# Designs tried in a protein design run: peptides against a protein of PDB entry 7Z53. Part 73

Target 1, 150 residues: chain A of PDB entry 7Z53
Amino acid sequence: PRIKNQADCIPFFRSCPACPGSNITIRNQINALTSFVDASMVYGSEEPLARNLRNMSNQLGLLAVNQRFQDNGRALLPFDNLHDDPCLLTNRSARIPCFLAGDTRSSEMPELTSMHTLLLREHNRLATELKSLNPRWDGERLYQEARKIV

## One batch from the design tools (peptide; made by RFdiffusion4, then SolubleMPNN)

Design b2_p19_6_s4 (from b2_p19_6, 8 letters changed)
Fold by OpenDDE base, seed 4:
Structure b2_p19_6_s4 (fold): chain B 150 residues (1-150), chain A 19 residues (1-19)
Amino acid sequence: as target 1 above (150 residues)
Amino acid sequence: LPDSYMSDEVTQAVLEAAK
């Protein structure tokens, strides 16, 4: 969990090297890893893309998952539907298209693909949990609340 | 996203589920 008590924070000393008259300030450093996550990489920054990234077949607020492949039963990113798919053109024998994500670079960098996959799974896990806790919530509410948590 | 983006309802629900 996040640090909520400032007494548990790490002290940080700050000064301006180019400012001779500056005073040294002491601050409490809070480490919140979630603040460094750009959720737009998973959800998309535009509504048309965001809709394509969602599972619209039900009211569970889930992100879309790959319909052809799984990772030991766990979700993978869905495939994109590009007319000229560069991933298909790169390796024609494999016939694996590019992944669809909020960041178009997902299929270019395995590191991004992994992160997107993890956050996809986390979102769907959260949405599922929220559905269990709030059975009356519709898909939009579940999706939005899960997105806020991620 | 930051905790400030979470609604009070979801926050409480998550906290309750984590007990």
Scores: peptide ipSAE 0.017, ipTM 0.544, DockQ to the pose 0.034; fails the geometry check
Fold by OpenDDE base, seed 3:
Structure b2_p19_6_s4 (fold): chain B 150 residues (1-150), chain A 19 residues (1-19)
Amino acid sequence: as target 1 above (150 residues)
Amino acid sequence: LPDSYMSDEVTQAVLEAAK
């Protein structure tokens, strides 16, 4: 079936399946797969990125969510703020920037984006539950404990 | 991550909440 309302479509930057890859590309893909175990693709492997992925406006230990869009009330990944946003450059008509995630390729393939989104939601769910169970925990503790559960 | 990475406090809290 065809999507009737194109305005509701979420465009993704889709790599050419037949495009030649580089060793870097292959390595990045492998790293993304291996990072699934420690969920570093969600939380980031570098502290500055990790902080940018967190909601620092409160002590709830939440990951940041998109402030512009939701998926039927559910959270989406936050947008990155790259000056030269490759997602915007690829599909100029869509005007959808890249998502911010632990993996820089989060917007390149919908499957990866979806996984990140699901894990984002799960983390925030866990953090919320942990807050209820442990009301004395601060945001750092909630964040870390939720991260361990994921 | 595996449940073994959960703290004892979290584990206990979850177990108690599940009762």
Scores: peptide ipSAE 0.019, ipTM 0.523, DockQ to the pose 0.041; fails the geometry check
Fold by OpenDDE base, seed 5:
Structure b2_p19_6_s4 (fold): chain B 150 residues (1-150), chain A 19 residues (1-19)
Amino acid sequence: as target 1 above (150 residues)
Amino acid sequence: LPDSYMSDEVTQAVLEAAK
């Protein structure tokens, strides 16, 4: 993968028992993870959830991002709004709620959080590029086209 | 937006396919 500044990224790596090379390993790993992970974990399997995962404040076709925190300027998953938030109950002093994603386990499994975050960023990147390429596309078109690519 | 884990080659292919 091409990362301009790794310091601004969340590190993510999974072991591979049979890899031909480092660069190929990374590429294959990303592709395998993308295919292995159900897109519903990122976009939601139901329309109400899917809408909650989208940024509906504009016509850019973006997924919603965290409005409180960023990772060195990069997007993080939005927080959920649970009545009995288990993340808040785990450490009440931290006051960090669970993340909102298609998978309810996103905050319980750091690996899923990282993966979902990466796919979130990739979707928004793609949507942004598609907007540049197709300025007349509305948010729905941008969202759907980016979703198809991811 | 910041960069992604996509390589330059993949990024270019995606952009070309999106045209």
Scores: peptide ipSAE 0.012, ipTM 0.548, DockQ to the pose 0.031; fails the geometry check
Fold by OpenDDE base, seed 1:
Structure b2_p19_6_s4 (fold): chain B 150 residues (1-150), chain A 19 residues (1-19)
Amino acid sequence: as target 1 above (150 residues)
Amino acid sequence: LPDSYMSDEVTQAVLEAAK
């Protein structure tokens, strides 16, 4: 396969063997979970929100990532910009604002946040791969094609 | 999204890259 680091491969593909070295049992479980995922929870159902979830600083078709924190070098969801942030108000000692995602529930459930994070990483991985395969594609094309795969 | 949402071009590219 074209992907060099197979250890970081997340098998969210429905029928494409993008992660050939993955355990089939684990892959089936992941595919089963993603088959019921509404993509609007990741990309947003409203155009203004969808734009805010994208990285518009380049033509790579990436989703925006957190600019303050990383998970051992891996991407996290970006923070929302709310005047009266309920996450900050709930736990003032933590000082962690709500995450921005396609679904407002992203900051309410850690499991949901984790899923959004995984799908964010998968999208950006796919967009990166598509860029290498199709260097002539602009950011819009890369974003849309990666979204179709997710 | 389901595979039916993928373009033929992307589908073929992904399949070729996965070989």
Scores: peptide ipSAE 0.012, ipTM 0.506, DockQ to the pose 0.029; fails the geometry check

Design b2_p19_7_s1 (from b2_p19_7, 6 letters changed)
Fold by OpenDDE base, seed 4:
Structure b2_p19_7_s1 (fold): chain B 150 residues (1-150), chain A 19 residues (1-19)
Amino acid sequence: as target 1 above (150 residues)
Amino acid sequence: GTVPTLARTAPPLGEFFGL
């Protein structure tokens, strides 16, 4: 039977070891993940949230990253600013707020947070590469083109 | 919107990410 709604499908991949195009394989898998997860979880479905998720300090088309912490030099999601932050309440000594993402559930499951983090990194990588290839593109163009590829 | 997570059920995100 042909499933009409592809959103109901879970993608499966067959790994190819020692393939020369390792980056292509990684890219294809990421694209499949975003199609399944819906990229709106990363970018936000509402414009005010989407703007808050972007780095608006430059014309590089980047998503905002955490300004306090990195993961071995790699980007983490920015923190949200909640009055009664449930993440802060779980461990008062740690003082780690909930992360800000396109989906409010991002801070409910570390697995989702990880996925959002990976896709954040990929977006920023793509935007950086696109800037190199297209130096005249402004931040909006870079952001939108990277978003389409993720 | 706010994160719909109760304090008692919120995961230790900082610990998970090694923060």
Scores: peptide ipSAE 0.279, ipTM 0.708, DockQ to the pose 0.034
Fold by OpenDDE base, seed 1:
Structure b2_p19_7_s1 (fold): chain B 150 residues (1-150), chain A 19 residues (1-19)
Amino acid sequence: as target 1 above (150 residues)
Amino acid sequence: GTVPTLARTAPPLGEFFGL
């Protein structure tokens, strides 16, 4: 059944592997990375953690980003809030806390932190694009649809 | 808290990201 009056319809774009105008990422590269990377390392495998990794201050479906630092204007992972922060204990002079990510190992290996950072940026990029394509989607829909693409 | 094993041998995250 096709809708007779298409003028009354609001076009919503579902999660699509082809995003025209997105020259930043190649779908094959994303798939190649995520084929070997458990995305739970970015989003969290447990609901309480997953919620803490999200930006809940708006309806944009974004993951939370660092509020103190940026990397040449680009997002970094948010800091965790640990009473006995092992990263602070590792280097007492640097006074940089552990990053918060879906995988607890993110603060153990800079390589993992870097990967999580890149995937964070990709998620937020996708969510932003989906918001542009689907202005009426709420934050939950944007978050979930972006997560499907990552 | 427990210091992660690799955090002892890897460069500090702050230094790595230029924080």
Scores: peptide ipSAE 0.273, ipTM 0.704, DockQ to the pose 0.026
Fold by OpenDDE base, seed 2:
Structure b2_p19_7_s1 (fold): chain B 150 residues (1-150), chain A 19 residues (1-19)
Amino acid sequence: as target 1 above (150 residues)
Amino acid sequence: GTVPTLARTAPPLGEFFGL
């Protein structure tokens, strides 16, 4: 879901390379805030990534979900396919790779991963409802319309 | 090789999500 109350929004700009005092965390925070507003952390900000985040096996306009795990029956983010997966190196016995999301930092903060997961579920829910309301819409239309609502 | 910085500080995602 997008922030609808613009009066409560902090006026940060996505394009602003703000790193005052060499604090790199500020840039990341600005990107995260802007990403939250437009949900680009879920859908990706670049077309190649955006395509990789979609379920292309059907015409339902869904985002891809994890094929190995679910959270009490609910969807999780798909895993990435990194050669040197840093998440696998965190705990070699667990063998849980990094998640694939619109924001490359999603696996660096579980809180962010959780947010992406919730919005993934919401997108897929919306796409499903839109399909029910508009059965003739193809996957692209469903995806785009759901993306506008999230 | 060196251990990536992210790997050294990465959270235990599996534990967090119960995987």
Scores: peptide ipSAE 0.289, ipTM 0.698, DockQ to the pose 0.035
Fold by OpenDDE base, seed 5:
Structure b2_p19_7_s1 (fold): chain B 150 residues (1-150), chain A 19 residues (1-19)
Amino acid sequence: as target 1 above (150 residues)
Amino acid sequence: GTVPTLARTAPPLGEFFGL
C-alpha cells in the first residue's frame, strides 16, 4: 500500500540495504514502487506458480530464495527448471539458469529481475516482522498478510 | 515455469548479479 502519512506506516521501520535508518521517506518510496508494480507478477498469477515461488519447508510465510547464491548476504530469486534453458546459453561456462519469478519476462530483462529480487526481499522482511508481531500466525497467514502489504 | 526467451536476446544474468 502507498503510505500517505505517518499514521499509515507499519509499526516497524524498514531496513534498506542502500539506505540508513528508519526514514519514512524510504518506506514511502518502496511502497510507491510496489504500488506501481503489479504484485501478481511477483507472486505469480497462477496458483501452481505461486506455490512454487513459496518456501514450503517451514511455516514462516516466506518466498523461496536461491539456495546456491546470495547477494552480499541478501536473497536472490530461486532458479527455474527449464528443459531448454536459454539463460544457460548466454555463458556456457557459467552454468547460471534462468530465475523463477511470477513474470515470465523476468529472465529477459535484468532490471525486472532486480525489481522482483527487491520485492522478494521486502516480502520476506515483512513476513519476518509479522511473525514477530503475531507469533501464532501460520505460514499461510504470514504469506497472505505480507502479500497484502507489498 | 518461465516461458523460454530467445537465446540470442537473453541477458547474461550471472554476470549481471555477479554469480
Scores: peptide ipSAE 0.287, ipTM 0.713, DockQ to the pose 0.041

Design b2_p19_7_s2 (from b2_p19_7, 6 letters changed)
Fold by OpenDDE base, seed 3:
Structure b2_p19_7_s2 (fold): chain B 150 residues (1-150), chain A 19 residues (1-19)
Amino acid sequence: as target 1 above (150 residues)
Amino acid sequence: GTVPTLARTSPPLGELFGL
C-alpha cells in the first residue's frame, strides 16, 4: 500500500464474487447475510440473534417486545443487553439502551427504528391472526408463517 | 460465513387461511 499510516485509515473490504448457475451474465457477490426480501433486518440472519428476537414465553410465534415502554399501547422494540451499550454511554442521564433488532443499525439510524417497529407490530399482528385461523399451529409454525408473509 | 437465500416453501393458501 502507498499509505503507510494505517492508523488513520478506515478499512474498506470488497466481498468475493460469485457465479450464478443460471444464464445470467451479471457478476454477483457472495452475501454474508440473508436477502433483504426475507426481512433479515427484522428477524436476524443468525440463529442465536433470531432466537433472542422472539418471544419464547409462549407458543404464539411472536417477536419479543419492549418490557419497559409502549407507544400509546403499541409495542416497541426490545432493548439489547450490551456490556458497553453505546446508547447508554452517549447520554448517561437518559438511561435508554440500544434497541435489539436483526440489523445492528436499528439504534444508529432513527429511520430504521421506525421501520423495524412497524414490522415488529405487523409480524405480531399476523401471528395473532394466524393463530386464530389455525389454532393447532405451534409457536414455531406461527412464527415461520408470519415471517413468510412479512 | 455466507448465508444462503432462504428458499421459501409456501404452504397452500387454503391452509394459511384455515380453509
Scores: peptide ipSAE 0.012, ipTM 0.395, DockQ to the pose 0.020
Fold by OpenDDE base, seed 1:
Structure b2_p19_7_s2 (fold): chain B 150 residues (1-150), chain A 19 residues (1-19)
Amino acid sequence: as target 1 above (150 residues)
Amino acid sequence: GTVPTLARTSPPLGELFGL
């Protein structure tokens, strides 16, 4: 198993999908992608970027979310704070900056933006559930355990 | 315990992302 259970911890695993008919599903595609790249497109492969992608204002182990926009109450990727933002320069009328993600291509390819958003939501969902199951875990433990499940 | 898969608990993105 991906998670090493501790003596006073409650195990938390993602349920395996049981798909009727074809074995080719969105779930299988996500699992194949995350297993290959270790979800570095979501969390970042460099420590400074990884820290900037986290919500450090609390001990909930969450990834940072957009502070300006939501999708019907659901989280979106946070914006980057580039001085020469290429997304703002490409379309000056839209005034929408680039998204911040573990993969720098997240704003260049809408498919990646959508996938990273879904995985962001999954991480925060997992971290929230882990906090409920293990109230004594700090933000670092919650973040790392949720990252192992994603 | 176990947790539901992403497809069951995280709905598709809205109109903003076309998903």
Scores: peptide ipSAE 0.199, ipTM 0.736, DockQ to the pose 0.034; fails the geometry check
Fold by OpenDDE base, seed 4:
Structure b2_p19_7_s2 (fold): chain B 150 residues (1-150), chain A 19 residues (1-19)
Amino acid sequence: as target 1 above (150 residues)
Amino acid sequence: GTVPTLARTSPPLGELFGL
């Protein structure tokens, strides 16, 4: 049965076809990061969370980045501020808090962490480019337009 | 202004993720 309420749908986008040969009728998909990514995992599905994921210290429309660590000058996910941080309890010697992302599972799977990090960087790159192209856009406009492109 | 089509370029992952 078809889902009638579109709000109950997970937004998947079909990727481009990949044909191994001219005589093959079976359609394969080209795997790309953007083909089946739910942006809600990056931006948050709820407005309070979405605001917490943004850099509100300027009008650049950026997502918040880690303030303690960088990866060769590139952004990492920001840390959450949990009273009883389970990530700190997992490895007391590491002293690394849980990451803050749109998906609460971002700290549980390194694959998700990597994906969220990439999309964080992509958003911030897009926002930066959009600022260059549209210097009069405010942070909200830049954020929303970058979010639409991601 | 208008929003032109932007080419998507994923930044390379650094040393932390080991990819």
Scores: peptide ipSAE 0.029, ipTM 0.576, DockQ to the pose 0.030
Fold by OpenDDE base, seed 2:
Structure b2_p19_7_s2 (fold): chain B 150 residues (1-150), chain A 19 residues (1-19)
Amino acid sequence: as target 1 above (150 residues)
Amino acid sequence: GTVPTLARTSPPLGELFGL
């Protein structure tokens, strides 16, 4: 059923169309699955990106979350700060930037956005739980340990 | 994470987009 309250919806805009049956879509799905195996789609495969995906405001080992929107109190992916953001350029009226994730295609496919979001939430949940279990762990330890569990 | 855990901590995927 369609949620009528817009506040309950994820602000999502596709940077690229998902075309079922196309080689592009298939490739994207395969890449997503591959990234999922090592969770690089969530955490990033490159250190600069990985750092940008983290919440560095504290020592809780959390991934960064959207600062503007939530999903009924639940975390959403943070927005990226792309120069010439394709999500903004494609639909100016929507004014929704691309999401930031370990996979740069996070805003191309709702399935990816959803999965990334869920795994973001899971990481943060795990990190929070690990903090309670291991109060002496710093943010780096919490982040790495949660990353291993996800 | 596991599917059961994700299901517990987050809404179903379809609900994320109001489907």
Scores: peptide ipSAE 0.150, ipTM 0.724, DockQ to the pose 0.050; fails the geometry check

Design b2_p19_7_s3 (from b2_p19_7, 7 letters changed)
Fold by OpenDDE base, seed 2:
Parts: C-alpha cells; structure tokens; sequence
Structure b2_p19_7_s3 (fold): chain B 150 residues (1-150), chain A 19 residues (1-19)
C-alpha cells in the first residue's frame, strides 16, 4: 500500500541505492541481528557512537538520557544532532529530532524506539543497582558490567 | 506511543531510570 499522507513519510538520503545483489542490505541485516545479540542496538557498535550514548558527566556508568523530555518521570532516549534530521523533516510542526541510539533507525519504528527506551532504562537501573552493591566501582566498570548483564 | 512530557526537574536516579 502506498502512503498517501506525505507527512507520514520519513525522508532518507543515501549515498548509494540498494540494488538487487548488493551486499549492503545483507550487511545491514546481519548488523541488525548482531546488534540484537550483543545489545549493540542500545550501546552502539562503533566506539565514537558508544561514547556519545553514555552519560560522561559522572562516574555512574549510565547511558545518556533525554534532557528535554521524560515519560512520566522516566527516561527517554537522548536526541541526536543531525544536520539533515529526517525526523524534523518528516513533521516540521512537531520539531522533535530523531533519537540517538545504537541503531540509527531507532526513531523510524515505534516498536524499536520502545525497545531502545526500555533497554536504556534497564541499563541505567542495573548500573544504579551495581553502584549500590559496589560503591567503589567507577563509571567505566559500572557501564561495562551493566552492559554485560543486559 | 506515549507522548513525552517536558522535563522540568531532575528526579531521583531511581525514578528517572526506572529503578
């Protein structure tokens, strides 16, 4: 079915189209599967992204959370800072940027957004509990141990 | 999905992160 409401469309700009026989789609699929197994959809599969997903303002080993919005007092994913933010382009009135997550597609599917949010909260919950159990652990240790549990 | 609300204050860590 064709999307009739253009406001419901998320614009994408690609450097290369996915053609039949291209390994790009296969790689993306594999990356998604790997992301699920190792929770890299939450933590990021690339080191620079992983660092950007962390709260580096303290030694609590937390993932970064949204600084503008909460869900009834609960954490939401932080916003990304994209030059051509597809979420902003999709609905100019809402003015809500895409979420930042380990998977760049986190804002494209509500189901994925929900899962990322849930796992974000779970990580931060675990890190908080680990801090309580191990007060001498630094942020890196807390982050890594929580990541292993998730 | 749930409509996010503007965060006016920083809640305790437990509340913020779902502990």
Amino acid sequence: as target 1 above (150 residues)
Amino acid sequence: GTVPTLARTEPPLGELFGL
Scores: peptide ipSAE 0.006, ipTM 0.369, DockQ to the pose 0.023
Fold by OpenDDE base, seed 4:
Structure b2_p19_7_s3 (fold): chain B 150 residues (1-150), chain A 19 residues (1-19)
Amino acid sequence: as target 1 above (150 residues)
Amino acid sequence: GTVPTLARTEPPLGELFGL
């Protein structure tokens, strides 16, 4: 039976098919992240946090990325700016601050860190693609549209 | 009115894309 109350529905998005050939029997998917995961953990549930997670220095609609480290050229989560950074205190030799993310637990669980990192990269990828497709869109539009897709 | 904007240095393009 169909769910009548839309408020009870969980939005689920499926990637578009990739059809490289004219006579393809096997359906492949484009390389995109589509999931039922609530991306609010990445974007932040509060507006002040959400703004802090964005790169506001341009009109590209990007999320902020780490300015010190990369993963083979790929983006990492930005560091937070905490006076008493618990991540620095837990391992003083590593000297790695806590990551800034929509979920405060992002630095506590490697699984969350990985997920947030992937979604960060995907958002920025999507925003870039959207900019290419819609060059007149401003940063807010790009950010929001990418957020909707993620 | 103006909304305060947190400015950040723009990283390399590859990093922005997550590539």
Scores: peptide ipSAE 0.007, ipTM 0.361, DockQ to the pose 0.031
Fold by OpenDDE base, seed 3:
Structure b2_p19_7_s3 (fold): chain B 150 residues (1-150), chain A 19 residues (1-19)
Amino acid sequence: as target 1 above (150 residues)
Amino acid sequence: GTVPTLARTEPPLGELFGL
């Protein structure tokens, strides 16, 4: 008998091959959407939070980075400013506050923190490249265009 | 303006940090 509840099924598709040239040993695939990234966890789903996650000190369209620490010279997430910071309360000797991100769980799961950090770096990389390609774009344009690419 | 093809090059750290 077939599965009647099709609402719980996720369709799975495979891309079609294409062999345009004489070298039949190389199998090409047609362009297909293989993934979608919801970057709201990085940028914030609410405008007030999104603004707090941005570097507003310049017109480079960058996300804010940690002002106290770096990871072997690379950027880390900025710290949040919470009245009762649960990260500080959990380990008072470490004195490390929670990270600020679009997802409030960023400091709860190390894998989430890592992903946010990587996407932060990628955004800032893209914004920097876009500035080089489009030197007359302001910070808002650079930020929005980089956000669309991430 | 239009955005040409991007190369995956790492920018200078100063620019990456907004410095």
Scores: peptide ipSAE 0.008, ipTM 0.399, DockQ to the pose 0.022
Fold by OpenDDE base, seed 1:
Structure b2_p19_7_s3 (fold): chain B 150 residues (1-150), chain A 19 residues (1-19)
Amino acid sequence: as target 1 above (150 residues)
Amino acid sequence: GTVPTLARTEPPLGELFGL
């Protein structure tokens, strides 16, 4: 089920809007997350963005991961490279830039950040497994096949 | 040879499994 009240929600392109309000019930929040899951939010809906989200340093078909931080050895979303980074401007003490994801607003909602992180990890897991099963596949084939499974 | 893979049409797995 989708959230019908969209007045307090942030509109997303090619997906249902996300509601940043803390007054959302657990059930509604879960429904919002489940209904919001779109591969375009992870991979990017535009070709230039999609390329920037990929790890182009090898032929493993992986998505790019954060190069500064990890979560107990697990991948985090890469940082974006913005001249006027709103994440740096809103909290000057933290000095943490915005994350780069298929959705430009992934850093605005921790729920989206966590979900995109999980899907990032799942893609890279699938690509790694596909590489093991099909060692002759190049990075493009691995990326596309993993994307079809996610 | 290559091992055939399960390519899934939309919706994504996360949406399919309610993640």
Scores: peptide ipSAE 0.009, ipTM 0.390, DockQ to the pose 0.035; fails the geometry check

Design b2_p19_7_s4 (from b2_p19_7, 8 letters changed)
Fold by OpenDDE base, seed 2:
Structure b2_p19_7_s4 (fold): chain B 150 residues (1-150), chain A 19 residues (1-19)
Amino acid sequence: as target 1 above (150 residues)
Amino acid sequence: GTVPTLARTAPPLGALFGL
């Protein structure tokens, strides 16, 4: 690596190249994320991640929220559990670990953190409203319907 | 408990977005 102080680096991972067996000369990357339109940055593009982003303690169809902090009573993103957490390494005095979100960049840029937080809140709001309108829906139905609306 | 330093110095998200 060209940067000498590796302890302060936020690691980035590049997807593998996709090389078709044809005469296509353009090197493409494997798209690891679905489109912004489906809010995959909030919900995740992979099923294991998507499940980890949900609140599985009830049948309300909610996304998981931070268990330590709130923003004036409003939800924040849950923390991830990372070995060698880059967010902790970047600012050791702040002691704030990386957030868990559908987009791994959620803690890299304040703008993304804010957007993910807002969309988290909106999902949970929608799921709550849907539960009020449809009291017989289970958590899976509430989650999916809220996801479609977001 | 007390909120981390970064969170203490950041404005409330609701205020930034008019929520």
Scores: peptide ipSAE 0.015, ipTM 0.446, DockQ to the pose 0.025
Fold by OpenDDE base, seed 3:
Structure b2_p19_7_s4 (fold): chain B 150 residues (1-150), chain A 19 residues (1-19)
Amino acid sequence: as target 1 above (150 residues)
Amino acid sequence: GTVPTLARTAPPLGALFGL
């Protein structure tokens, strides 16, 4: 590396390019996410992630919430459990891990964090309301029905 | 798989949520 002072380096990763068969000279990235229409930024695009975003401790169809912090009693996104957590590394004094969301960029931009937080709250609100209206629904159905509404 | 998480590019988010 040309830079000798590696202690001040911030890790930066670049996505792989997509090479469509057309004469497009613009470098496009491979889409690793499903469509925005399905709210994959909230629920995840892959099943393992989607499961990790859910509260599996009950049959209420809820998304997982932060267990350490709340916003005046309102839910916050859960923390991720990353090896070499970039959020911890970039601000070592704050000691706040990255948030876990359907989009890994949730902790990179406050706008995304806010949106994901609001949609988390909305999902859980909807699931709670659906449970009240349909007491016989299990957690899977509550989760899926709330997801369809969001 | 999903795109890797990047380093935080915005100011500390803890201030927004009172963390």
Scores: peptide ipSAE 0.016, ipTM 0.460, DockQ to the pose 0.037
Fold by OpenDDE base, seed 5:
Structure b2_p19_7_s4 (fold): chain B 150 residues (1-150), chain A 19 residues (1-19)
Amino acid sequence: as target 1 above (150 residues)
Amino acid sequence: GTVPTLARTAPPLGALFGL
């Protein structure tokens, strides 16, 4: 990348280029996303992050939720554990850390936070329903099946 | 590896949500 300091960059990825067979002059992009919202940003596209976003204390296939706050009984994104948490530094009186998500922008853009929160809730809802329908499924299967549906 | 964390001066959403 042209800018080496990635701390100053918002992670943004473009799909791969693709040329139509009939017209190589027009360079299109391969559609890497099947929906408006990239669910990979909710689950984490990398395995270490994906594991950190899961609730591993049980076999329910759930994503981790905030342990300090809820929204009228509904789940919120978990907090990250950053040494120099920019959210804490921005408003020292509030003492609210940044959210942990697959997207580092999750605490900067309310729209993104909202979508991630909704998809978190939907995943956990689906996993819970799948557990009810399939009591013998372990947490890994519940997580993967719910992830596929989202 | 883990993507770098952004450090910006935008207000944290936790505060905006009244957390």
Scores: peptide ipSAE 0.016, ipTM 0.430, DockQ to the pose 0.034
Fold by OpenDDE base, seed 4:
Structure b2_p19_7_s4 (fold): chain B 150 residues (1-150), chain A 19 residues (1-19)
Amino acid sequence: as target 1 above (150 residues)
Amino acid sequence: GTVPTLARTAPPLGALFGL
């Protein structure tokens, strides 16, 4: 391998190939995306990340929001806590760290940032409405039900 | 539970992405 230090590698998972029943040389990827929106980019695909994306300070089932900034009172994505934050290096004057999201690309493309932000807001809206409709639901129930709706 | 208080200011996202 050209890169000897594996710690410098960004983990990249390639989609599993669909096993062709015939000698087809074309590698088809399994399309696990059944919806127009892959909510995994919002919630994270792994449990440790998913927990870090949640607001664990209450039982409202909310996703974590930015603690420094809002968009006219609306939520923004929380910042990540990276040792060597590449976003801080992109524009040293801006001093804006990378966003924490279910997809590491959330800070690479404005389109993704916008979609993550939109779906963050939608989740939190849904969780809030679900709490109003179901006052006895705990934070886990609210989170999971909102996640299913998104 | 309470939602944390946030500042009503936006980061310079345009500058971050070079827009």
Scores: peptide ipSAE 0.022, ipTM 0.442, DockQ to the pose 0.042

